Peptides against a protein of PDB entry 6RO1. Designs and how they scored, part 97

Target 1, 216 residues: chain A of PDB entry 6RO1
Amino acid sequence: LGKEIEEYIHKPKYCLPFLQPGRLVKVKNEGDDFGWGVVVNFSKKSNVKPNSGELDPLYVVEVLLRCSKESLKNSATEAAKPAKPDEKGEMQVVPVLVHLLSAISSVRLYIPKDLRPVDNRQSVLKSIQEVQKRFPDGIPLLDPIDDMGIQDQGLKKVIQKVEAFEHRMYSHPLHNDPNLETVYTLCEKKAQIAIDIKSAKRELKKARTVLQMDEL

## One batch from the design tools (peptide; made by RFdiffusion4, then SolubleMPNN)

Design b2_p20_2_s2 (from b2_p20_2, 11 letters changed)
Fold by OpenDDE base, seed 1:
Structure b2_p20_2_s2 (fold): chain B 216 residues (1-216), chain A 20 residues (1-20)
Amino acid sequence: as target 1 above (216 residues)
Amino acid sequence: SKAFEEHLKEALSKLILVYP
């Protein structure tokens, strides 16, 4: 189910409007999980399909990612590698194909205008860590329907199945197994937090719309 | 919850903007 949602959100048709500078995105390339990074910019590359001659545009997003220092020394020939869990790493601007975005956050950061100094790049890592600290249940995601405006019926059915499953998990407290209650309480907290995020976002959207009306 | 709105306001008061 989560993977099926990812197949929609990483499509350029849906995600490009949300790839503004400072947007938090999660980057994963096969076995390489970079975790959360920050969008710097994106570009459209003209690609020609070798067999059809058709223009197949490649979308590349420059993402500030936590990279291993070892991979950066070899960076002339090798792709950047994620920092090890125990490694401090270094924040680097990495060109990423848009389909490698595994998640897009509703959070945007203010980023330094000049990312050439290491200290400016590392300041963004501190900001990501502060966001993670404030959202212990995970960085808030864009809603694919309400925020991203995805109209695909396949996605709507997937989300309805998830919501119906969550609702069944909450409405049927399975029998007196204390281990199930702990898992249910954790799932309930996570889903209640997701609902509270969605409601608070709707109220903020209303409040911003009101503020924009007062500025006109 | 009120606590989440407060955390969101605190996040908004810093370098963090939550865009719906």
Scores: peptide ipSAE 0.036, ipTM 0.616, DockQ to the pose 0.141
Fold by OpenDDE base, seed 5:
Structure b2_p20_2_s2 (fold): chain B 216 residues (1-216), chain A 20 residues (1-20)
Amino acid sequence: as target 1 above (216 residues)
Amino acid sequence: SKAFEEHLKEALSKLILVYP
């Protein structure tokens, strides 16, 4: 279910409008999970399909990611690797194919104008860590329907299945385990926080629409 | 909740949280 949603959100026709500088995104490449990074820029590259000669445009997003120091020494010959859990790592701007975006956050950060200094790149890591502290249940995602405007009926069916599964998971009273009250209270808090985020986003969107109408 | 609105306001004051 989560993977099926990912297959829609990483499509260029849906995600490109949301890849503004400072947008939080999650990057995965095969077995490598980079976690949360920050969009710096994106570009369209011309590509030709090898079998058909058809133009297949590649979209590359430059993402500030936490990389291992070992991979940076070999950066001329080797792909960037994610920092190990116990490693400090270093924030680097990595060109990422848009289909490798596993998640897109509703959060957009301020980023320094000059990312050449190491200190400026590392300041963005501190900002990501501060966002993670403020969202202990996870960084908030863009809503594929309400925020991204995806009208695909396949996605709507997937989301309805997820919502129905979540509702069934919450409606099954795990009556018998006292440790489950703690998990349920955490899940209810998470669900309530998600609802409160969705409501606050709707109010902010309404307020922005009103402000744009007052400035016209 | 009021606590979330306050936390969001405090977050907005320190982090340019631009919602889409």
Scores: peptide ipSAE 0.033, ipTM 0.592, DockQ to the pose 0.121
Fold by OpenDDE base, seed 2:
Structure b2_p20_2_s2 (fold): chain B 216 residues (1-216), chain A 20 residues (1-20)
Amino acid sequence: as target 1 above (216 residues)
Amino acid sequence: SKAFEEHLKEALSKLILVYP
């Protein structure tokens, strides 16, 4: 179910309007989870399908991601690798195909105008970590229907199934189905994301007020 | 209230957490 939603969200026709500079996005490439990064820019590349000659535009988003320092040494030919959990890593601007976006946040950060200095890139990591601290249950996601305006009936059916499953799980707590943990974690993350969107909007209103008070 | 949720959703969609 979560993967089925991702298949809609990562489509350029839906996500491109939300890929503004500073948008928080989650990047996954096969087995590599980069976690949360920040959109820097996106570009449309003309790709010609080899078999049909049809223009299949590739969309590449430049995302500031926490990368392993070891992977950066080989950066001339190899894709950047995510930093290990215990590694400090380094924030790098990585070109990412739009279909590798596993999540798009409602949160948008201010980013420094010049990301060439390491300190400016690392400042963005501190901002991501502060957002994560404010959202202990996870960074809030864009709602694919309400926020992204996706009208696809297939997606609506998937969401309705998720909501109906959530409702059934809340009504029947006793199903120890091991697949329930993954769906419970997704549904608790979604319901908790909805509640935490509510609470964190209150905390963000407070934090915006507090940031305005700390500037006074 | 739904109105608070909508205002809140609209506020979050506009919540550029401008972290300096």
Scores: peptide ipSAE 0.047, ipTM 0.524, DockQ to the pose 0.199
Fold by OpenDDE base, seed 3:
Structure b2_p20_2_s2 (fold): chain B 216 residues (1-216), chain A 20 residues (1-20)
Amino acid sequence: as target 1 above (216 residues)
Amino acid sequence: SKAFEEHLKEALSKLILVYP
């Protein structure tokens, strides 16, 4: 179910409008989970398929990611590798194919204008860590329907199945563990907080649209 | 509601920038 949603979100036709500089994104390449990084820029590359003469556009997003120091030494020949959990790593700007974005956050950061200095790149890691600290239940995601405006009926059916599964998972009392009621209450609070954040964003979007209309 | 405004303020205080 989560993977099925990801297959919609990472499509260029849906995600490109949200890949602004400073957007938090999660990057995963096969077995390599880079975790949360920050969008620096994106580019469209035209690839001419040699056999069809058709231009298949490749979309590459430059993402500031926490990389292993070892991968930096081999950067001329090898793909960047994620920092190990126990290492500090180094923040590097990595070109990432858009389909490798596993999540897109509603959060956007201010980033330094010059990312050439190591200290400027490492300051962004501190900002990501501060966001993670402020969101103990996880960094907030863009809603694929409400935020991203995806009208695909297949996605709507997947989301309805997820919601129905979550509701069933929360309505099935697993065994008499008193900790489960606490987890359910926390999950219901989290779900309610998520709904309230969505409603709040919709109202703020309406209010901002009204404010922009009053400034015209 | 006041509770919604407080929850929104708390959510916004946690957010550096939330762009839909």
Scores: peptide ipSAE 0.038, ipTM 0.578, DockQ to the pose 0.117

Design b2_p20_2_s3 (from b2_p20_2, 9 letters changed)
Fold by OpenDDE base, seed 1:
Structure b2_p20_2_s3 (fold): chain B 216 residues (1-216), chain A 20 residues (1-20)
Amino acid sequence: as target 1 above (216 residues)
Amino acid sequence: SEEEKKRLEEAKSKFILVYP
């Protein structure tokens, strides 16, 4: 279900209006999960497919991402790699294809005007970490229907299935199979977290809340 | 002052905007 929603939100026709400087986005490239980064800039590159002569526009977003220091040493030819969980890493501006965006947040940060200094880039990491502290259940996502205006019937059916599954999970007391209760309690906790995230997102949407970051 | 501009930029980086 999450992957099915991702297939809609990463499409340029839906996400481009929301890729403003300072927007929080998740970047994932195959096995490489960069986690949350910040949009710096957006560019459209005209690509001509060599075989069809058709204009296939490539959409590239510059995202400030937490990268491994090892990948930066080899940076002349190799793609940046995500920082390891135990590594401090370094924030770098990475050109990312728009289809590699796995999530888009309703949160937008102010970013330094000059991202050339390492300290300015690392200050944005502190800002992301503070946002994560303020949202323990997870950084709020844009609603694909209410925020992004996606009218696709396939997406509406996916959301209806999620809502129906959530409703069934709350309305049916599982019969007394103790092994089902443990799996369901974990699924219910995960789904309750997802609902609490969705409700918290709806409440946050009603308030244009400028949150001051006290620790910065 | 350049220092005031830097302080203002640092102060701006302290704000989170939550958009609907």
Scores: peptide ipSAE 0.226, ipTM 0.747, DockQ to the pose 0.120
Fold by OpenDDE base, seed 4:
Structure b2_p20_2_s3 (fold): chain B 216 residues (1-216), chain A 20 residues (1-20)
Amino acid sequence: as target 1 above (216 residues)
Amino acid sequence: SEEEKKRLEEAKSKFILVYP
């Protein structure tokens, strides 16, 4: 279900209006999870389909991502790799195909105009980390319907299935195992907390909130 | 001035914008 939503969100026709400089985006490429990065810019590249001669425009977004330092040494020959969890890494501007965006946040940051200095790039990492600290239940996503204006009936059906699945998870307590009741009560509490957080995040979203960062 | 622009950019970097 989440993956089906991603298939709508990463489509250029829907996401391009939201790829403004400073937008938080999540990037995933063939098992490489870069996590959250920041949009720097996007460009339309003309691509010619080899078999049809038709212009198939490639959309490339430049995203500031936390990369492994090892991958930077071979940057002339190898694609950038995500930093390991325990690695500091280095923030790099990476050209990313738009379809590799796994999520788009409602959060936008101000970014330095000059990203050539390492310190300017690393300052953006500090900003991302502070956003993550402020949103312990995860960075808020753009709503694909309410925020992105996606009217696709397929997406509406996916969301209805998610809502119906969520509702069914709440409406079918597995009644018969006393050990399950304790686990379910914890899962229901956790799920209710997740809903309450999601609702509170939606209310917080309805207000254009400018949050001052404390650690910057 | 260029210095005022830099200070303004540094000040802006202290804010996150949450859009609906």
Scores: peptide ipSAE 0.259, ipTM 0.814, DockQ to the pose 0.124
Fold by OpenDDE base, seed 3:
Structure b2_p20_2_s3 (fold): chain B 216 residues (1-216), chain A 20 residues (1-20)
Amino acid sequence: as target 1 above (216 residues)
Amino acid sequence: SEEEKKRLEEAKSKFILVYP
């Protein structure tokens, strides 16, 4: 279900308007998960290699990503690799094909104008980490319908299935457990907390909330 | 000054913008 939503949001016709400088995006390339990065810019490249047969213009987004230091040494011949969990890594501007964006956040950061200095790039990593601390349940996503304006009926059906599955996951414990009242109160509290989180997330979305990062 | 511009850019980098 999440992967089916991804197949819509990574399409250039939907995501390009939201790829402004400072937008948080998640990048995944095959087995390489870079996690959350920050959009620097995007470009249209018409030079499709003749072997791909695709006449469609390729869109490349430059994203600040946490890369392994080992991959930077080999960067002349090899694609950048994500930093290992135990590695500090280094923030690099990586050209990414737009279809490799696995998620787009409602969060946008201010980024330094000059990203050539290592310190300026590493400051953006500190900002991403601060955003992650403020959103322990995960960085907020753009809503594909309400925020991105995707009108595709296939996507609407996928979302309806997700909502129905979530509703079933909340309703199924209610029918067979003899501790129904405690499970109802926990599920109602969890559903109310989820509604309150979803309403607070929607209110945070609506409010163009400027959060000051005090720990920076 | 160039230092004040740098401080202002550093201060701006301390803000999260949540857009609808």
Scores: peptide ipSAE 0.251, ipTM 0.799, DockQ to the pose 0.114
Fold by OpenDDE base, seed 2:
Structure b2_p20_2_s3 (fold): chain B 216 residues (1-216), chain A 20 residues (1-20)
Amino acid sequence: as target 1 above (216 residues)
Amino acid sequence: SEEEKKRLEEAKSKFILVYP
């Protein structure tokens, strides 16, 4: 289900208007999860399909990602690797194909104009970490329908299935537990909290809220 | 000044913009 939503949101038709500089995006390349990074820029590359001669434009997003220092030592042709959990890593501007964006946040950061200095790049990591602290339930995502304006009926059906599954996941554990009332009240509270978080996130989005980071 | 630009950039980096 999450992967099915991803297949819509990473399409250039839908995501390009939201890939402004400073937008938080999650990048995943096969087994490599870079986590949250920040959009620096995007470009359209002309590509010719080898079989049809048709112009198939590739979209490349430059994303500031936390990379392993080991991966940076190898030549300009090697793909950057994500920093290990225990590794400090280094923030690097990595060219990423748009289909490797696994999530797009409603959050945008101000980024330094010059990302050549290491300190400027590392300052953005501090900003990402501060956003993560402010959103303990996870960084807020763009809503594919309400925020991104995706009208695809397939996506609407996927979302309805997710909502119905979530509703069932909250209702099904409740039928077999002898502490039904306590579990029901906890699951209703959790469901209500999830709805309230979703509504509060929607309200926060609608308000175009500028949150000042506390001085780190 | 260049220092004021740096201060302004540092100040801006302390803001989160939430956009729909």
Scores: peptide ipSAE 0.179, ipTM 0.712, DockQ to the pose 0.119

Design b2_p20_2_s4 (from b2_p20_2, 10 letters changed)
Fold by OpenDDE base, seed 4:
Structure b2_p20_2_s4 (fold): chain B 216 residues (1-216), chain A 20 residues (1-20)
Amino acid sequence: as target 1 above (216 residues)
Amino acid sequence: SEEREKAIKKALSKLILVYP
């Protein structure tokens, strides 16, 4: 279900209006999860399909991502790799194909105009980390319907299936097994917390809130 | 003033915009 939503949101026709500088996006390339980064800009590259001569425009977004320092040394020949969990890494502007965006946040940051200095790039990492602290249940996502205006009936059916699955997860009578009740009550509490968080995040978005990062 | 622009830029770098 999450992957099915991803297949809609990463399409250029839907996501391009939301790829403004400072937008938080999540980048994943195959097995490489870069996590959350910040949009710097995007460009349309003319690509000619070799077999059809058809212009298939490639959309490339420059995203400031946390990369491994090892991958940056070989940057002339090798693709950037994500920083390891225990690695500090370095923030680098990486050209990313738009279809590699796994999530788009409702959060936008102000970014330095000059990202050439390492300190300016690393300041953005501090800002991302502060956003993550402010949103312990995860960075708020754009709503594909309400925020992104996606009218696709396939997506609406996916969302209805998610909502119906969530509703069924809540409506399943806890069978009277006391061990199952403990697991299910924990699952229901976790799921109710997840709904309440999703609701609170939607209300926060509607308010167009400007939050000051006091710890920066 | 360049100092004022730097101060504004620094202040703006501390802002989170939450909006669609």
Scores: peptide ipSAE 0.119, ipTM 0.662, DockQ to the pose 0.122
Fold by OpenDDE base, seed 2:
Structure b2_p20_2_s4 (fold): chain B 216 residues (1-216), chain A 20 residues (1-20)
Amino acid sequence: as target 1 above (216 residues)
Amino acid sequence: SEEREKAIKKALSKLILVYP
């Protein structure tokens, strides 16, 4: 279900309007999870399909990502690798195909105009970490319907199935185990908290809210 | 001054914009 939603949101026809500089995006490539990065810019590249001669435009987004320092040494030929969880890493501007975007946040950051200095790039990592600290349940996502305006009936059906599954998971009385009532109350609280967070995030989105980071 | 621009840039780097 999550993957099915990803298949819609990463399509250029839907996501391009939201790939503004400073937009938080999550990048995944073949098992490499870079986590959250920041959009710097995007470009349209002309690609000619080798077999049909049809112009299939490739969209490349430059994303500031936390990369392993080891991967940067071989930067001439090898794709950047994500920093290990225990590694400090280094923030680098990485060209990413738009279909590798696994999530798009409602959050945008102010980014330094010059990202050539390491300190400027690392300052953005601090900003991402502060956003993550402020959103312990995860960085807020763009709603594919309400925010991104996706009208696809397939996506609407997927979302309805997710909502109905969530509702069923919360409405199924796990009957007889008193410990399950506690788990259910915790799950219902978590669901209600997730709904309330979604609602509060919608209200917070309606209010173009500038959150000042006090601790940076 | 360059210092004021640095301070503004630093202050701006502390802003999270939640956009619809």
Scores: peptide ipSAE 0.082, ipTM 0.672, DockQ to the pose 0.136
Fold by OpenDDE base, seed 3:
Structure b2_p20_2_s4 (fold): chain B 216 residues (1-216), chain A 20 residues (1-20)
Amino acid sequence: as target 1 above (216 residues)
Amino acid sequence: SEEREKAIKKALSKLILVYP
Protein backbone atom coordinates (compact mmCIF):
# COMPACT_ATOMS: atom_id res chain seq x y z
CA LEU B 1 0.00 0.00 0.00
CA GLY B 2 2.77 2.52 0.83
CA LYS B 3 4.60 1.49 -2.35
CA GLU B 4 1.43 1.98 -4.38
CA ILE B 5 1.22 5.59 -3.13
CA GLU B 6 4.91 6.10 -4.03
CA GLU B 7 4.11 5.07 -7.62
CA TYR B 8 1.86 8.12 -7.91
CA ILE B 9 3.82 10.79 -6.03
CA HIS B 10 7.15 10.22 -7.86
CA LYS B 11 5.55 10.89 -11.27
CA PRO B 12 6.87 14.17 -12.74
CA LYS B 13 3.29 15.22 -13.55
CA TYR B 14 2.52 15.40 -9.82
CA CYS B 15 5.78 16.09 -7.96
CA LEU B 16 7.60 18.72 -10.09
CA PRO B 17 5.64 21.72 -8.68
CA PHE B 18 6.81 20.72 -5.17
CA LEU B 19 10.54 20.30 -5.97
CA GLN B 20 11.51 23.81 -4.88
CA PRO B 21 14.99 24.45 -3.43
CA GLY B 22 15.02 23.47 0.25
CA ARG B 23 12.16 20.91 0.01
CA LEU B 24 12.81 17.77 2.06
CA VAL B 25 12.61 14.57 0.01
CA LYS B 26 13.41 10.90 0.61
CA VAL B 27 15.62 9.14 -1.92
CA LYS B 28 15.88 5.40 -2.53
CA ASN B 29 17.84 3.71 -5.32
CA GLU B 30 17.97 -0.09 -5.83
CA GLY B 31 18.08 -0.93 -2.11
CA ASP B 32 20.21 2.11 -1.22
CA ASP B 33 18.18 4.24 1.21
CA PHE B 34 19.69 7.71 1.46
CA GLY B 35 16.92 8.80 3.84
CA TRP B 36 15.93 12.47 3.93
CA GLY B 37 17.73 14.96 1.74
CA VAL B 38 17.10 18.51 0.53
CA VAL B 39 16.27 19.60 -3.00
CA VAL B 40 18.84 21.99 -4.47
CA ASN B 41 17.64 22.22 -8.07
CA PHE B 42 15.91 20.22 -10.82
CA SER B 43 16.34 20.05 -14.58
CA LYS B 44 14.62 18.56 -17.59
CA LYS B 45 16.98 16.61 -19.83
CA SER B 46 16.17 15.54 -23.35
CA ASN B 47 16.58 11.80 -23.78
CA VAL B 48 16.12 9.79 -26.96
CA LYS B 49 14.58 6.34 -26.56
CA PRO B 50 17.03 3.93 -28.23
CA ASN B 51 14.32 1.80 -29.91
CA SER B 52 11.85 4.44 -31.16
CA GLY B 53 13.99 7.55 -31.56
CA GLU B 54 11.25 9.36 -29.62
CA LEU B 55 12.19 12.14 -27.24
CA ASP B 56 11.48 11.00 -23.68
CA PRO B 57 12.24 13.79 -21.21
CA LEU B 58 14.22 12.77 -18.14
CA TYR B 59 13.70 14.77 -14.99
CA VAL B 60 16.76 15.03 -12.75
CA VAL B 61 16.63 16.57 -9.29
CA GLU B 62 19.83 17.60 -7.54
CA VAL B 63 19.43 16.51 -3.92
CA LEU B 64 21.76 17.17 -1.02
CA LEU B 65 22.19 13.67 0.48
CA ARG B 66 24.27 12.10 3.24
CA CYS B 67 26.81 9.98 1.35
CA SER B 68 29.57 7.63 2.46
CA LYS B 69 33.05 9.15 2.29
CA GLU B 70 34.30 5.99 0.59
CA SER B 71 31.87 6.40 -2.33
CA LEU B 72 33.06 9.99 -2.82
CA LYS B 73 36.65 8.87 -3.44
CA ASN B 74 35.42 6.62 -6.26
CA SER B 75 32.84 9.19 -7.48
CA ALA B 76 34.46 9.60 -10.90
CA THR B 77 33.07 6.20 -12.02
CA GLU B 78 30.71 4.99 -9.26
CA ALA B 79 27.30 6.13 -8.08
CA ALA B 80 27.15 7.81 -4.68
CA LYS B 81 26.29 5.44 -1.81
CA PRO B 82 24.38 6.32 1.36
CA ALA B 83 26.36 6.81 4.55
CA LYS B 84 26.50 3.73 6.78
CA PRO B 85 24.57 3.95 10.08
CA ASP B 86 27.84 4.04 12.06
CA GLU B 87 29.62 6.65 9.93
CA LYS B 88 29.26 10.42 9.88
CA GLY B 89 29.19 10.58 6.10
CA GLU B 90 29.32 13.77 4.06
CA MET B 91 26.52 15.81 2.54
CA GLN B 92 26.86 15.88 -1.25
CA VAL B 93 24.75 17.20 -4.10
CA VAL B 94 23.65 14.09 -6.00
CA PRO B 95 21.75 14.09 -9.30
CA VAL B 96 18.71 11.84 -8.78
CA LEU B 97 16.06 10.71 -11.26
CA VAL B 98 12.70 12.03 -10.06
CA HIS B 99 11.16 8.53 -9.95
CA LEU B 100 13.66 7.63 -7.17
CA LEU B 101 11.91 10.04 -4.78
CA SER B 102 10.12 7.82 -2.25
CA ALA B 103 8.60 10.69 -0.24
CA ILE B 104 8.09 14.46 -0.39
CA SER B 105 7.76 16.51 2.81
CA SER B 106 5.69 19.59 3.48
CA VAL B 107 8.86 20.94 5.15
CA ARG B 108 11.12 23.30 3.24
CA LEU B 109 14.42 24.59 4.63
CA TYR B 110 16.40 27.68 3.94
CA ILE B 111 19.65 26.43 2.42
CA PRO B 112 23.00 28.21 2.00
CA LYS B 113 23.38 29.89 -1.40
CA ASP B 114 26.87 28.41 -1.79
CA LEU B 115 26.96 24.66 -1.19
CA ARG B 116 30.60 24.28 -2.34
CA PRO B 117 32.01 24.59 1.22
CA VAL B 118 31.71 21.35 3.25
CA ASP B 119 30.60 23.34 6.31
CA ASN B 120 27.63 24.79 4.42
CA ARG B 121 26.55 21.31 3.27
CA GLN B 122 27.00 19.83 6.76
CA SER B 123 24.92 22.67 8.25
CA VAL B 124 21.98 21.38 6.19
CA LEU B 125 22.42 17.93 7.79
CA LYS B 126 22.11 19.58 11.22
CA SER B 127 18.91 21.24 9.99
CA ILE B 128 17.47 17.90 8.80
CA GLN B 129 18.35 16.31 12.16
CA GLU B 130 16.63 19.16 14.00
CA VAL B 131 13.50 18.70 11.85
CA GLN B 132 13.56 14.99 12.72
CA LYS B 133 13.75 15.85 16.45
CA ARG B 134 10.76 18.20 16.11
CA PHE B 135 8.74 15.50 14.34
CA PRO B 136 9.29 12.31 16.40
CA ASP B 137 6.44 10.53 14.54
CA GLY B 138 8.30 11.21 11.28
CA ILE B 139 8.80 14.20 9.02
CA PRO B 140 5.39 15.39 7.74
CA LEU B 141 4.54 14.26 4.21
CA LEU B 142 2.68 16.18 1.54
CA ASP B 143 -0.84 14.85 1.25
CA PRO B 144 -1.16 13.42 -2.29
CA ILE B 145 -4.76 14.62 -2.63
CA ASP B 146 -5.08 17.71 -0.44
CA ASP B 147 -1.57 19.16 -0.92
CA MET B 148 -0.41 17.74 -4.28
CA GLY B 149 -3.85 17.90 -5.94
CA ILE B 150 -3.69 14.36 -7.39
CA GLN B 151 -7.17 13.52 -8.70
CA ASP B 152 -6.40 9.98 -9.87
CA GLN B 153 -9.18 7.56 -8.89
CA GLY B 154 -6.66 4.74 -8.48
CA LEU B 155 -4.82 6.74 -5.80
CA LYS B 156 -8.09 7.59 -4.02
CA LYS B 157 -8.92 3.86 -3.89
CA VAL B 158 -5.43 3.07 -2.51
CA ILE B 159 -5.80 5.72 0.22
CA GLN B 160 -9.26 4.40 1.12
CA LYS B 161 -7.79 0.90 1.42
CA VAL B 162 -4.96 2.19 3.64
CA GLU B 163 -7.43 4.02 5.88
CA ALA B 164 -9.70 0.96 6.04
CA PHE B 165 -6.70 -1.26 6.82
CA GLU B 166 -5.49 1.08 9.58
CA HIS B 167 -9.01 1.10 11.02
CA ARG B 168 -9.11 -2.73 10.92
CA MET B 169 -5.66 -3.06 12.54
CA TYR B 170 -6.86 -0.93 15.42
CA SER B 171 -10.19 -2.82 15.76
CA HIS B 172 -9.26 -6.53 15.32
CA PRO B 173 -7.09 -7.59 18.32
CA LEU B 174 -9.64 -6.61 20.92
CA HIS B 175 -12.70 -8.89 20.61
CA ASN B 176 -11.65 -11.51 23.23
CA ASP B 177 -10.12 -9.34 25.96
CA PRO B 178 -12.36 -8.31 28.91
CA ASN B 179 -10.44 -5.03 28.82
CA LEU B 180 -11.92 -4.50 25.32
CA GLU B 181 -13.66 -1.28 26.32
CA THR B 182 -10.53 0.14 27.93
CA VAL B 183 -8.43 -0.85 24.91
CA TYR B 184 -11.12 0.44 22.52
CA THR B 185 -11.16 3.68 24.47
CA LEU B 186 -7.35 3.72 24.34
CA CYS B 187 -7.40 2.85 20.61
CA GLU B 188 -10.11 5.46 19.98
CA LYS B 189 -8.10 7.91 22.07
CA LYS B 190 -4.95 6.92 20.17
CA ALA B 191 -6.84 7.12 16.87
CA GLN B 192 -8.34 10.45 17.92
CA ILE B 193 -4.88 11.63 19.04
CA ALA B 194 -3.54 10.39 15.68
CA ILE B 195 -6.37 12.24 13.89
CA ASP B 196 -5.73 15.32 16.04
CA ILE B 197 -1.99 15.08 15.33
CA LYS B 198 -2.79 14.56 11.62
CA SER B 199 -5.23 17.49 11.64
CA ALA B 200 -2.80 19.69 13.59
CA LYS B 201 -0.02 18.69 11.16
CA ARG B 202 -2.39 19.49 8.28
CA GLU B 203 -3.36 22.84 9.78
CA LEU B 204 0.32 23.60 10.38
CA LYS B 205 1.00 22.76 6.72
CA LYS B 206 -1.86 24.91 5.44
CA ALA B 207 -0.80 27.88 7.56
CA ARG B 208 2.73 28.06 5.99
CA THR B 209 4.23 28.17 9.46
CA VAL B 210 7.80 29.33 9.93
CA LEU B 211 9.51 27.45 12.74
CA GLN B 212 12.84 28.55 14.18
CA MET B 213 15.39 25.89 15.12
CA ASP B 214 16.72 26.95 18.51
CA GLU B 215 19.36 24.19 18.86
CA LEU B 216 21.24 24.97 15.61
CA SER A 1 30.76 42.61 6.30
CA GLU A 2 31.46 38.94 5.45
CA GLU A 3 30.81 38.11 9.12
CA ARG A 4 27.32 39.67 9.00
CA GLU A 5 26.50 37.76 5.83
CA LYS A 6 27.73 34.55 7.49
CA ALA A 7 25.60 35.29 10.56
CA ILE A 8 22.53 35.98 8.37
CA LYS A 9 23.14 32.75 6.42
CA LYS A 10 23.45 30.86 9.70
CA ALA A 11 20.26 32.45 11.03
CA LEU A 12 18.39 31.58 7.81
CA SER A 13 19.59 27.97 8.06
CA LYS A 14 17.70 27.79 11.36
CA LEU A 15 14.33 28.37 9.70
CA ILE A 16 11.84 25.66 8.77
CA LEU A 17 8.94 26.38 6.47
CA VAL A 18 5.99 23.99 6.77
CA TYR A 19 3.67 24.41 3.80
CA PRO A 20 2.39 22.43 0.80
Scores: peptide ipSAE 0.048, ipTM 0.651, DockQ to the pose 0.115
Fold by OpenDDE base, seed 5:
Structure b2_p20_2_s4 (fold): chain B 216 residues (1-216), chain A 20 residues (1-20)
Amino acid sequence: as target 1 above (216 residues)
Amino acid sequence: SEEREKAIKKALSKLILVYP
């Protein structure tokens, strides 16, 4: 279900309007999970399909990603690799095909204008880490319907299945507890708090709220 | 002037924009 949503959001016709500089995005390539990075820029490249001669435009997004130091030494010959969990890594601007974006956040950061200095790139990593501290349940995603305006009926059906699955997952544990009323009231309160948090997060998104980070 | 611009740049670097 999550993967089926990803197949919609990474389509250029939907995601390009949201690939502004400073947008948080998650990048995954062939088992390599780079985690969260920051959009620097995007470009359209002309490509010709080898078999049909049809113009198939490639969209490349430059993303500031945490890379392994080993991959940087070989950067002339080898693709960038994600930093290991125990590695400090280094932030690098990596050209990424748009279909490799696994998630797009509602969060945008102010980024340094000059990303050539290592210190400026590493400052963005500190900013990402601070965002992660502010969102312990995970970095907030763009809503594909309400935020991205995707009208595809296939996506709407996927979302309805996810919502119905989540609702069933939250409702099923309650049916076997003899203290049903107290657990229902607590789960309704948790569900209402989750709805209120989701609505407050949605209102914060709609309000284009500027939050100041306390620490960089 | 330059110190004020550096202070503004530093303040801006600490901003998170929640955007649709």
Scores: peptide ipSAE 0.066, ipTM 0.654, DockQ to the pose 0.117

